# Peptides against a protein of PDB entry 3HUF: the designs that were tried, part 235

Target 1, 320 residues: chain A of PDB entry 3HUF
Amino acid sequence: MWIIEAEGDILKGKSRILFPGTYIVGRNVSDDSSHIQVISKSISKRHARFTILTPSEKDYFTGGPCEFEVKDLDTKFGTKVNEKVVGQNGDSYKEKDLKIQLGKCPFTINAYWRSMCIQFDNPEMLSQWASNLNLLGIPTGLRDSDATTHFVMNRQAGSSITVGTMYAFLKKTVIIDDSYLQYLSTVKESVIEDASLMPDALECFKNIIKNNDQFPSSPEDCINSLEGFSCAMLNTSSESHHLLELLGLRISTFMSLGDIDKELISKTDFVVLNNAVYDSEKISFPEGIFCLTIEQLWKIIIERNSRELISKEIERLKYA

## One batch from the design tools (peptide; made by RFdiffusion4, then SolubleMPNN)

Design b2_p29_2_s2 (from b2_p29_2, 10 letters changed)
Fold by OpenDDE base, seed 5:
Structure b2_p29_2_s2 (fold): chain B 320 residues (1-320), chain A 29 residues (1-29)
Amino acid sequence: as target 1 above (320 residues)
Amino acid sequence: KEEEEKKKEEKKLEEEEKKAKEENKKEKE
């Protein structure tokens, strides 16, 4: 989201969130959803237009800002952004930090991008929320992204957490739920005068983790917890692979259970399977190898003695 | 209805922008 602040009390000492939309900026406007009052004698009554675009798909992957357009309203002294005069037709900016000078005002409006990028675990929730979140200047998507700051957990009461949720937790993404999204949808008008009124997602996250025994105490308890072990996995989702890597596992990939030969067994401590393969092929598992699902592995990893638990299971099957 | 309101608001802002430019041009003369 874009946030503006200014020196010299020209914004009344307040920070403001700028959502996607158009704003008339000047000395003689009243602060509302489409107007930004700037208090200076050196600023025209209506001085500039700011237009913030909705986030692009690229912004979801890069964590880049919504495009910020600045247009001078034919003022005597013009408008500058980052010491450069705004062109006659307006200019568009993708920089995360903008110093906006209106006319000869000695104080600048400082616009900065606060990254918030929300990943969804399912397409239905994305379809429900994407439009509203985009209107808040929040990029949204389904795919994993290094720019992801928040992850929407699907609230199915009594279901195991998904691989996406596990991975989001380990990569230190703030896990949120639909209640937080609902709260975000209500703040648009309340944060016009005070950007600090933006809801803290960390409090939502703390509550989710505290109330769900499927989460470890911290990501740090699980990261590299299985260092030195080796696994084989079916060529599955990239998220599953990245999850196992974050656990410190050496990973070998195979295409079918038939590719699990004596050589692979000799180098592998256990095999990770998806639920569908585990359930369908459990009768045909190779002898002498420990096979488990990611969900079964996760249940072991969240325990304080995860290494000992895995070692015991490996030994049980090698000597059975 | 929401799209019609949004279009009305955009049109109002465009008219305000146009008036603002005309006023600012007159202050230059």
Scores: peptide ipSAE 0.444, ipTM 0.900, DockQ to the pose 0.811
Fold by OpenDDE base, seed 2:
Structure b2_p29_2_s2 (fold): chain B 320 residues (1-320), chain A 29 residues (1-29)
Amino acid sequence: as target 1 above (320 residues)
Amino acid sequence: KEEEEKKKEEKKLEEEEKKAKEENKKEKE
């Protein structure tokens, strides 16, 4: 989200969130959803127009800011952004930090981008929330991104956590739920005058982990916990591969269970399958190899003795 | 209704921007 603050008390000592939309900026406007009052005698009554665009799909992957447009309203002394005079038709900016000077005002408005990028595990939830979140200047998507700051867990009662949730946790992404999204939607008007009123997702995350026994105490407890073990995985998802890499596993990929030959068995401690393949092909599993789902692996990983548990299962199936 | 209100607000802001530019031009003369 864009946040503005200013030197010299020209914004009354307040920080303000700029959501996507248009703002008339000047000395003689009243603060509202479309106006920013700036208190200085050197600023025109109505001096500039700010326009914040909604996030693009590219912004979701890059963590870049919503585009910030500045237009001078034909003022005597113009407007500058980052010491450059704004062009007659206005200029657009993608920098994370903007120093805006209105006319001859000795104090600047400082605009800075606070990165918030929300990944969804469920396309239905994305479809439900994306429009509202984009109107907050929050990029949203389904695919993994290095720019993701938050991950929306799908609360299906009684289901195991998804691979996406497991991976988000290990990546140290803040896991949130629909209750946090609801709360975000309600604060839009209240945070206009005070950016500090933005809800802290970390508290939501702590509550999710504390109340769900499917999470380990920390990501650090699981990262590289299976170092020295080798697995084979059906080439099904990039997230599954990255999850297994974060566990410290050596990974071999295969296209079908028929590719699991004696050579692969000799190099592999266990085979990781998706649920669909695991359930459909249980009767055709190769002899002498431990096959499990990612969800079954996760149940072992969250235990303090994960290495011992996996070793025992590998031994049990080698001698069976 | 909400889309019509948003379009009305945008049009109002455009008219305000136009008036602001006209006022600022007169202050330059």
Scores: peptide ipSAE 0.443, ipTM 0.901, DockQ to the pose 0.788
Fold by OpenDDE base, seed 3:
Structure b2_p29_2_s2 (fold): chain B 320 residues (1-320), chain A 29 residues (1-29)
Amino acid sequence: as target 1 above (320 residues)
Amino acid sequence: KEEEEKKKEEKKLEEEEKKAKEENKKEKE
């Protein structure tokens, strides 16, 4: 989302969030959802128009800002952005930091992009929230992205955490829930006057982790915890592959259990299966190999002695 | 109803922008 602040008292010493929309900026406007009052004698009564676009699909993958359009309202001294005069028809900006000078005002309005990209674990939750979050200038999506800052966990009471949630945790994304999204919707009007009233996602995350025993104490306790082990992965998602990589595993990928020969079994410590394959093919598991699901692996990894636990299970099945 | 209110607000802002440009042009003359 875009945040503006200014030097001196020209913004009354407050920061403001700018959501997607149009703003008339000047000395003689009243602060509201479409107006920004700037207190300076050097600024026209109505000086500039700011227009912030909704996030694009590309912005979800890049973490780029919503497009920021600036137009001068035919003022005597014009408008500058990053020391460059705004063109007569207006200019559009995708820089994360904008220094906006209105006329000959000695103080600049500083606009900066606060990165927030929300990944959803399921399409139903995305469908419910995407429109509202996009109107806050927050990119949303389902797929993994390096720009993802937050991950929405689905609160089903008594359910195991998903592979997506496990991976989000190890990537050090801030895990949030529907309660945080609901809270974001309530502050939209109050943050016009003070951007600091934006709810803290880290508080929500701390509460989720504290109240759920399925999370380890930190991502660092799990990252590379299985370094030196080798696994075969069968019929898994891309997120499952990346999760196992973050554990420090050497991974071989196969399409079916029949693709695993005796030579590969001899070099593989265990086989990772999805739940559907694990349940359907239990009778067809290769002899002398430890087979488990990602959820079963996760239950081992969250333990302090994860390496010793995995080693014992591998040995138990090699000699069984 | 919300779409009609949004369209009314957009028209009001366009009229305000037009008036602002006309005022600022007169201050240049």
Scores: peptide ipSAE 0.443, ipTM 0.900, DockQ to the pose 0.786
Fold by OpenDDE base, seed 1:
Structure b2_p29_2_s2 (fold): chain B 320 residues (1-320), chain A 29 residues (1-29)
Amino acid sequence: as target 1 above (320 residues)
Amino acid sequence: KEEEEKKKEEKKLEEEEKKAKEENKKEKE
């Protein structure tokens, strides 16, 4: 999201979130969803137009800002952005930091980009929320992204957390739920006056973790917890691979259970399978290797003695 | 409805922008 602040009390000492939309900026406008009052004798009554575009798909992957357009309203002294005069037709900016000077005002409006990218685990929830979140200047998507700051878990009562949720947790993404999204949808009017009224996602996250026994106390409890162990996995998802890497596992990949030979068994401690393969092929598992699902592995990983538990399961099959 | 309201607001802002430019032009003269 874009946040604006200013020196010299020209924004009345307040910060403001700018959502995607158009804003008339000047001395003689009233702050609302489409107007930004700037208190200076050196600026025109209506001085500039700011236009913030909705996020692009690229912005979801890069964590880049929504495009910020500035247009001078034919003022006497013009408008500058980052010491450069705004062109007659306006200019567009993708920089994360903008110093906007209106006319001869000695104080600048400082616009900065606060990165927030929300990944969804569920396509139906993405379909429900994407439009609203994009109108907040928040990029959204389903695919893993290095720019992802937040992850929406689906609350199904009594369901196991998904691999996506497990991975989001371990990579220290803030896990949120629909309650946080609902709260975000209500802030549009209140944050016009005070950007500090933006809800803290960390509180939501803490509440999720506290109320769900499927999470460890922290990601650090699980990160590298299986260092020194080796696994093989069926090539299913990138998220599954990355999850196992974050556990500190050495990973080998295979395409089918038929590729599990004596050599693979000799170098791996266990095999990780998806639920579908585990359930369908359980009767045909290779002898002498411990096979489990990611969900079964997760249940072991969240235990304080995870290394001991894994070791015991490996030993049971080596001596059989 | 929401799209129509958005279009009306956009049009209002365009009219305001036009008026603002005309006012600012007069202040230059």
Scores: peptide ipSAE 0.442, ipTM 0.900, DockQ to the pose 0.830

Design b2_p29_2_s3 (from b2_p29_2, 14 letters changed)
Fold by OpenDDE base, seed 5:
Structure b2_p29_2_s3 (fold): chain B 320 residues (1-320), chain A 29 residues (1-29)
Amino acid sequence: as target 1 above (320 residues)
Amino acid sequence: SKAEEEEKLKKKEEEEIEIAKKENKEEKE
């Protein structure tokens, strides 16, 4: 989201969130959803128009800002952004930091981008929330992205967490739920006067982790916890592969269970399967190798003695 | 309708911009 601040009390010492939309900026406007009052004698009554666009799909992957358009309203002394005069037709900016000078005002409006990108694990939830979140200037998507700051966990009571949730946790993404999204949808009016009223997702995350025994105390407890072990997996999802890499596993890939030969078995401690393959192929598992699902592996990895537990399971099945 | 309200808001913003430009032009003289 865009946040504006200013020196010299020209914004009354307050920080303000700018959501996607149009704002008339000047000395003789009242602060509301479409107006920004700036207190200076050197500023025109209505000096500039700010237009913030909704996030693009690219912004979800890059963590880039919503496009910020500035137009001078034909003022005597113009408008500058980052020491450059705004053109007559207006200019658009994708920089994360904007120093906006209105006319000859000695104080600048400082606009900065606070990155917030929300990944969804469920396309239905994305479809429900994407429009509202985009109107807050929050990029949204389903795919993994290095720019993701938050991940929406599906509340299915009594279900195991998804691979996406596991991976988001290990990447130190803030896990949130639908209750946090609902709260975000209500803050739009309250944050006009004070940007600090934006809800902190960390409290939501702490509550999720505290109330769900499927999470370890920290990602650091799991990262590289299986260093030195080797696994084989079906070429399934990139997220599953990346999850196993974050555990410190050496990974071999195969296309079918029939490709698991004696050579692969000799080099592999265990085989990781998706639930569908695990359930359908249980009878056809190769002898002398431990096969498990990602969810079964996760149940082991969240334990403090995960290395000892996995070693015992490997030994049990090599000698069975 | 929501679309009619958005169009009405947009029109009002456009009118305000034109008034602002006119005012700022008159302040140059």
Scores: peptide ipSAE 0.288, ipTM 0.818, DockQ to the pose 0.821
Fold by OpenDDE base, seed 2:
Order: structure tokens, then sequence, then C-alpha cells
Structure b2_p29_2_s3 (fold): chain B 320 residues (1-320), chain A 29 residues (1-29)
């Protein structure tokens, strides 16, 4: 989201969130969803137009700002952004920090980008929320991104958390739910005059973790917790691979259960399978191998004695 | 309709911009 503040009292000492949309900026406008009052004798009654675009798909992957367009309204002294005069047709900016000078005003409006990118685990939830979140200037998507700051957990009562949720947690992204998204949708008008009224996602996250026994106390409890163990997995998802890497596992990949030979068995402590393969092949598992799902592995990892638990299961199956 | 309301808002914004440009031009003279 874009936030503006200003030097001196030209914005009345307030910070403001600018959502995607158009704003007329000047001395003789009233603050609302489409107007920004600036208190200076050195600016025109209606001086500039700010236009903030909705997020692009690229912005989701880069964490870049929504495009910020500035247009001077044919003022006597023009408008500058980052010491450069705005062109007659307007100029667009993708910098995270903008210093906007209106005419000869000695004080600048400082616009800065607060990065927020929301990943969804469920495509139906993305479809439901993406439009509203984009109208808040929040990039959204399904794919993992280094720019991802928040992850929406699908709240299915009684289901195990997904691999995406597990991975998001280990990456130290803020896990959120539909309740937080609902709050975001309601605050749009209330944050116009005070950017500090934006709901804190960390409180939502803390509540999710506290109320769900499927989460460890911290990502650090799980990161490298299985260092020194080796696994084999089906080459299914990049997220599953990255999850197992974050656990400190040495990973071998295979294409089918038939590729699990005596050599692979000798080098691996256990085999990680997806649910579909695990359920279909339960009867045909190779003898002497500990096979489990990612969800079963996760249940072991969240325990304080995860290393001892996994060692005992490996031993039980070697001697069975 | 919501679309008609958005279009009406956009039209008012365009009118305000044109008035603003005219006023700012007159202040240059």
Amino acid sequence: as target 1 above (320 residues)
Amino acid sequence: SKAEEEEKLKKKEEEEIEIAKKENKEEKE
C-alpha cells in the first residue's frame, strides 16, 4: 500500500493510506476517498492528480509498488517528483519512495510503499478475495514468491494443514485467515486519515498459531530439526522439496515406487509420499522402508522429540 | 447501478479536473 506523509503541517501532521484510485490534490479540496487537502499558500487550489493503479502480476512476485501516476493540473509552478519536473501528460513511478513537491511549496509530500503480498493456498479463496485486496493495493496470487508477506490458510475444520501452509510457516510468512481478510475489507474508509488504524496481521497470526495444535511454537523449532537424516520423495511439487530442505533433510528424488531399489533404501532413512500415492500403494510398499506422507512427517516434526520419534519409527520398520 | 454510480463519479472527476486546469490557466495570465 502507498502511504503519504508530509514535512511540516501541510498534511495536518497525519499519515494517509492511498488505495488504488484517483486523487485530486490541492489547497481547496476536502479530504475524502478521491481528494487530498494540502495546506499551503504556495500550491494551487487543485494542483495535481495522483493515480494509483491496481497491482500487476509482476508486483506480486517482486513486491514492487502499485504504479503511482502524478499529473500536474497546468499549474503556474508545476509539480516535481524526486526533484524532476512532471511532464505535461503526467509521469508514472515505480520507485518505493517518492518526494512530491507541489509548486513552490517548501515542504514535500513523502510517499512510501509498504510491501504487502498475500499468497493464497486455495484458488477458490483467491477468486473470492483477490478483487477486493487488489482494490486495497495488495498483490495476490497462488504461487510462492520471495515477496510474499502473508499467507491465507484455508480454514477447513478437522483437516490437516496443507504443505503450502507448512512451508509458509517455515518461511516466516504471516499466516492469516478469512477473518483478517474480512477486517481488511471493512477498514478502507477508516484508514483515510490515519494509516496506523490498519489492522495488525501479527495478532491474527498469533491467534491462529495459539489455537491450532498443528503448529509448533516457532519456525525455528522445525528448521533443520531433521539435520543428518536422509529422505527420498516423489518429484511432485517444488514446495514439498523446499519444505523438506528447510527441515535439514538430504533429499533424493524418484519418479515411481518401482525406482526404489536396495541402493536407494541403503542411503535413505524414510520415503515421503503424497497422499494419493500413499493411499493407492499402501499394499505394495517395499519391505524395510519407512514410508510416510508429508502430513504424517509434519505431525512428527511438531513434537519436541521429533528426532527420537523418527528414529524409533525407522528402527521399528527395519526390524519388522 | 454500481456501474452507473462509478461512471457518474468518474464524470464528476473529469469535470473537476477541467475546472481545475481552467482556474490554473487563469492564474497564469
Scores: peptide ipSAE 0.294, ipTM 0.820, DockQ to the pose 0.791
Fold by OpenDDE base, seed 1:
Structure b2_p29_2_s3 (fold): chain B 320 residues (1-320), chain A 29 residues (1-29)
Amino acid sequence: as target 1 above (320 residues)
Amino acid sequence: SKAEEEEKLKKKEEEEIEIAKKENKEEKE
């Protein structure tokens, strides 16, 4: 989201969130959803127009800012952004930090980008929330992104958290729920004059983790917890692979259960399967190797004695 | 409709911009 602040009390000492939309900026406007009052005698009554675009798909992957357009309203002394005079037709900016000078005002409006990118676990939740969140200047998507800051946990995901949720947790992404999204959608008008009124996602996250026994106490309890073990997995999901990497596992990939030969068994401690393969082929598992789902693995990983539990299961099947 | 309200808002913004430009031009003279 874009946040503006300024020195010299020209913004009344307040930080303001600018959502996607158009703003008339000047001395003689009243602060509302489309106006920014700037208190200076050196600023025109209506001096500039700011236009913030909705986030692009690229912004979701990069954590880049919503495009910020500045247009001078034909003022006597013009408008500058980052010491450069705004062109007659306006200019667009993708920099994360903008120093906006209105006319001869000795104080600048400082606009800075606070990155928030929300990943969704399923397309239905994305479809429900994306439009509203994009209107807050929040990029949204389904795919993993290095720019992802928040992850929406699906509460309707049955008796277990999804692989996406597990992976988001281990990546230290702030896990949020629909209650946080609902709250976030309601604060839009209240944050016009005070950006600090944005709800704290970390508090929501703490509450989710505290109230759900499917989460360990911290990501650090699970990261590299299986260092020294080796697994094989079916090459079906990149997220599953990355999850297993974060556990510290050495990973071999195979294309079919038929590729699980004596050589692979000799090099791996266990095989990780998706639920569909596990349920369909359980009777045909190779002898002498432990096969489990990611969800079954996760149930072991969240235990304090995860290494001992895994070792015990490996030994049990080696002597069976 | 929501679309009609958005169009009405956009029209008001355009009118305000035109007024602002005119005022700022008159302040140059």
Scores: peptide ipSAE 0.289, ipTM 0.819, DockQ to the pose 0.824
Fold by OpenDDE base, seed 3:
Structure b2_p29_2_s3 (fold): chain B 320 residues (1-320), chain A 29 residues (1-29)
Amino acid sequence: as target 1 above (320 residues)
Amino acid sequence: SKAEEEEKLKKKEEEEIEIAKKENKEEKE
């Protein structure tokens, strides 16, 4: 989201979130959803127009800002952004930091991009929330992204957490729920006067982790916890592969259980399967190898003695 | 409708911009 602040109390010492939309900026406007009052004798009554676009699909993957357009309203002394005069037709900016000078005002409006990118685990939840979140200037998507800051966990009571949720936790993404998204939708008016009134996702996250025994105390308890072990996995999902990498595993890939030869078995401590393959093929597992699901592996890695537990299961099946 | 309200808001904003440009031009003379 875009946040504006200013020097010399020209914004009354307040910070403000700018959501996607258009804003008339000037000395003689009242602060509302489409107006920004700036208190200076050197600023025109209505000086500039700011237009913030909704996030692009690219912004979800890059963590880039919503496009920020500035237009001078034919003022005597013009408008500058980053020491450059704004063109007659207006200019568009994709920089994360904008220093906006209105006319000859000695104080500048400082606009900065606070990165927030929300990943969804479920396409139905994305379909429900994407439009509202995009109107807040928040990029949304389903796929993993290095720019992802938040992850929406679907609360199904009594279900195991998904691979997406496990991976989001290990990569230190802030896990949130629908209650946080609902709260974000209610603060839009209050953040006009004070950007600090934006809800803290860390409180929501702490409550999720505290109330769900499927999470370890920290991601650091699990990251590289299985360093030195080797696994083989079915080449089905990138998220599953990245999850196993974060555990510190050496990973080999195969296309079918029939491709698991003696060479692969000799180099592999255990095989990771998806639930569908595990349930259908459990009668056809290769002899002398430990096969488990990601969910079964997760139940082991959240334990304090995860390395000893894995070692015992490997030994039990090699000598059976 | 919500769409008619959004269109009325856009029209008011455009009118305000044109008034602002006119005022700022008159302050140059």
Scores: peptide ipSAE 0.293, ipTM 0.820, DockQ to the pose 0.797

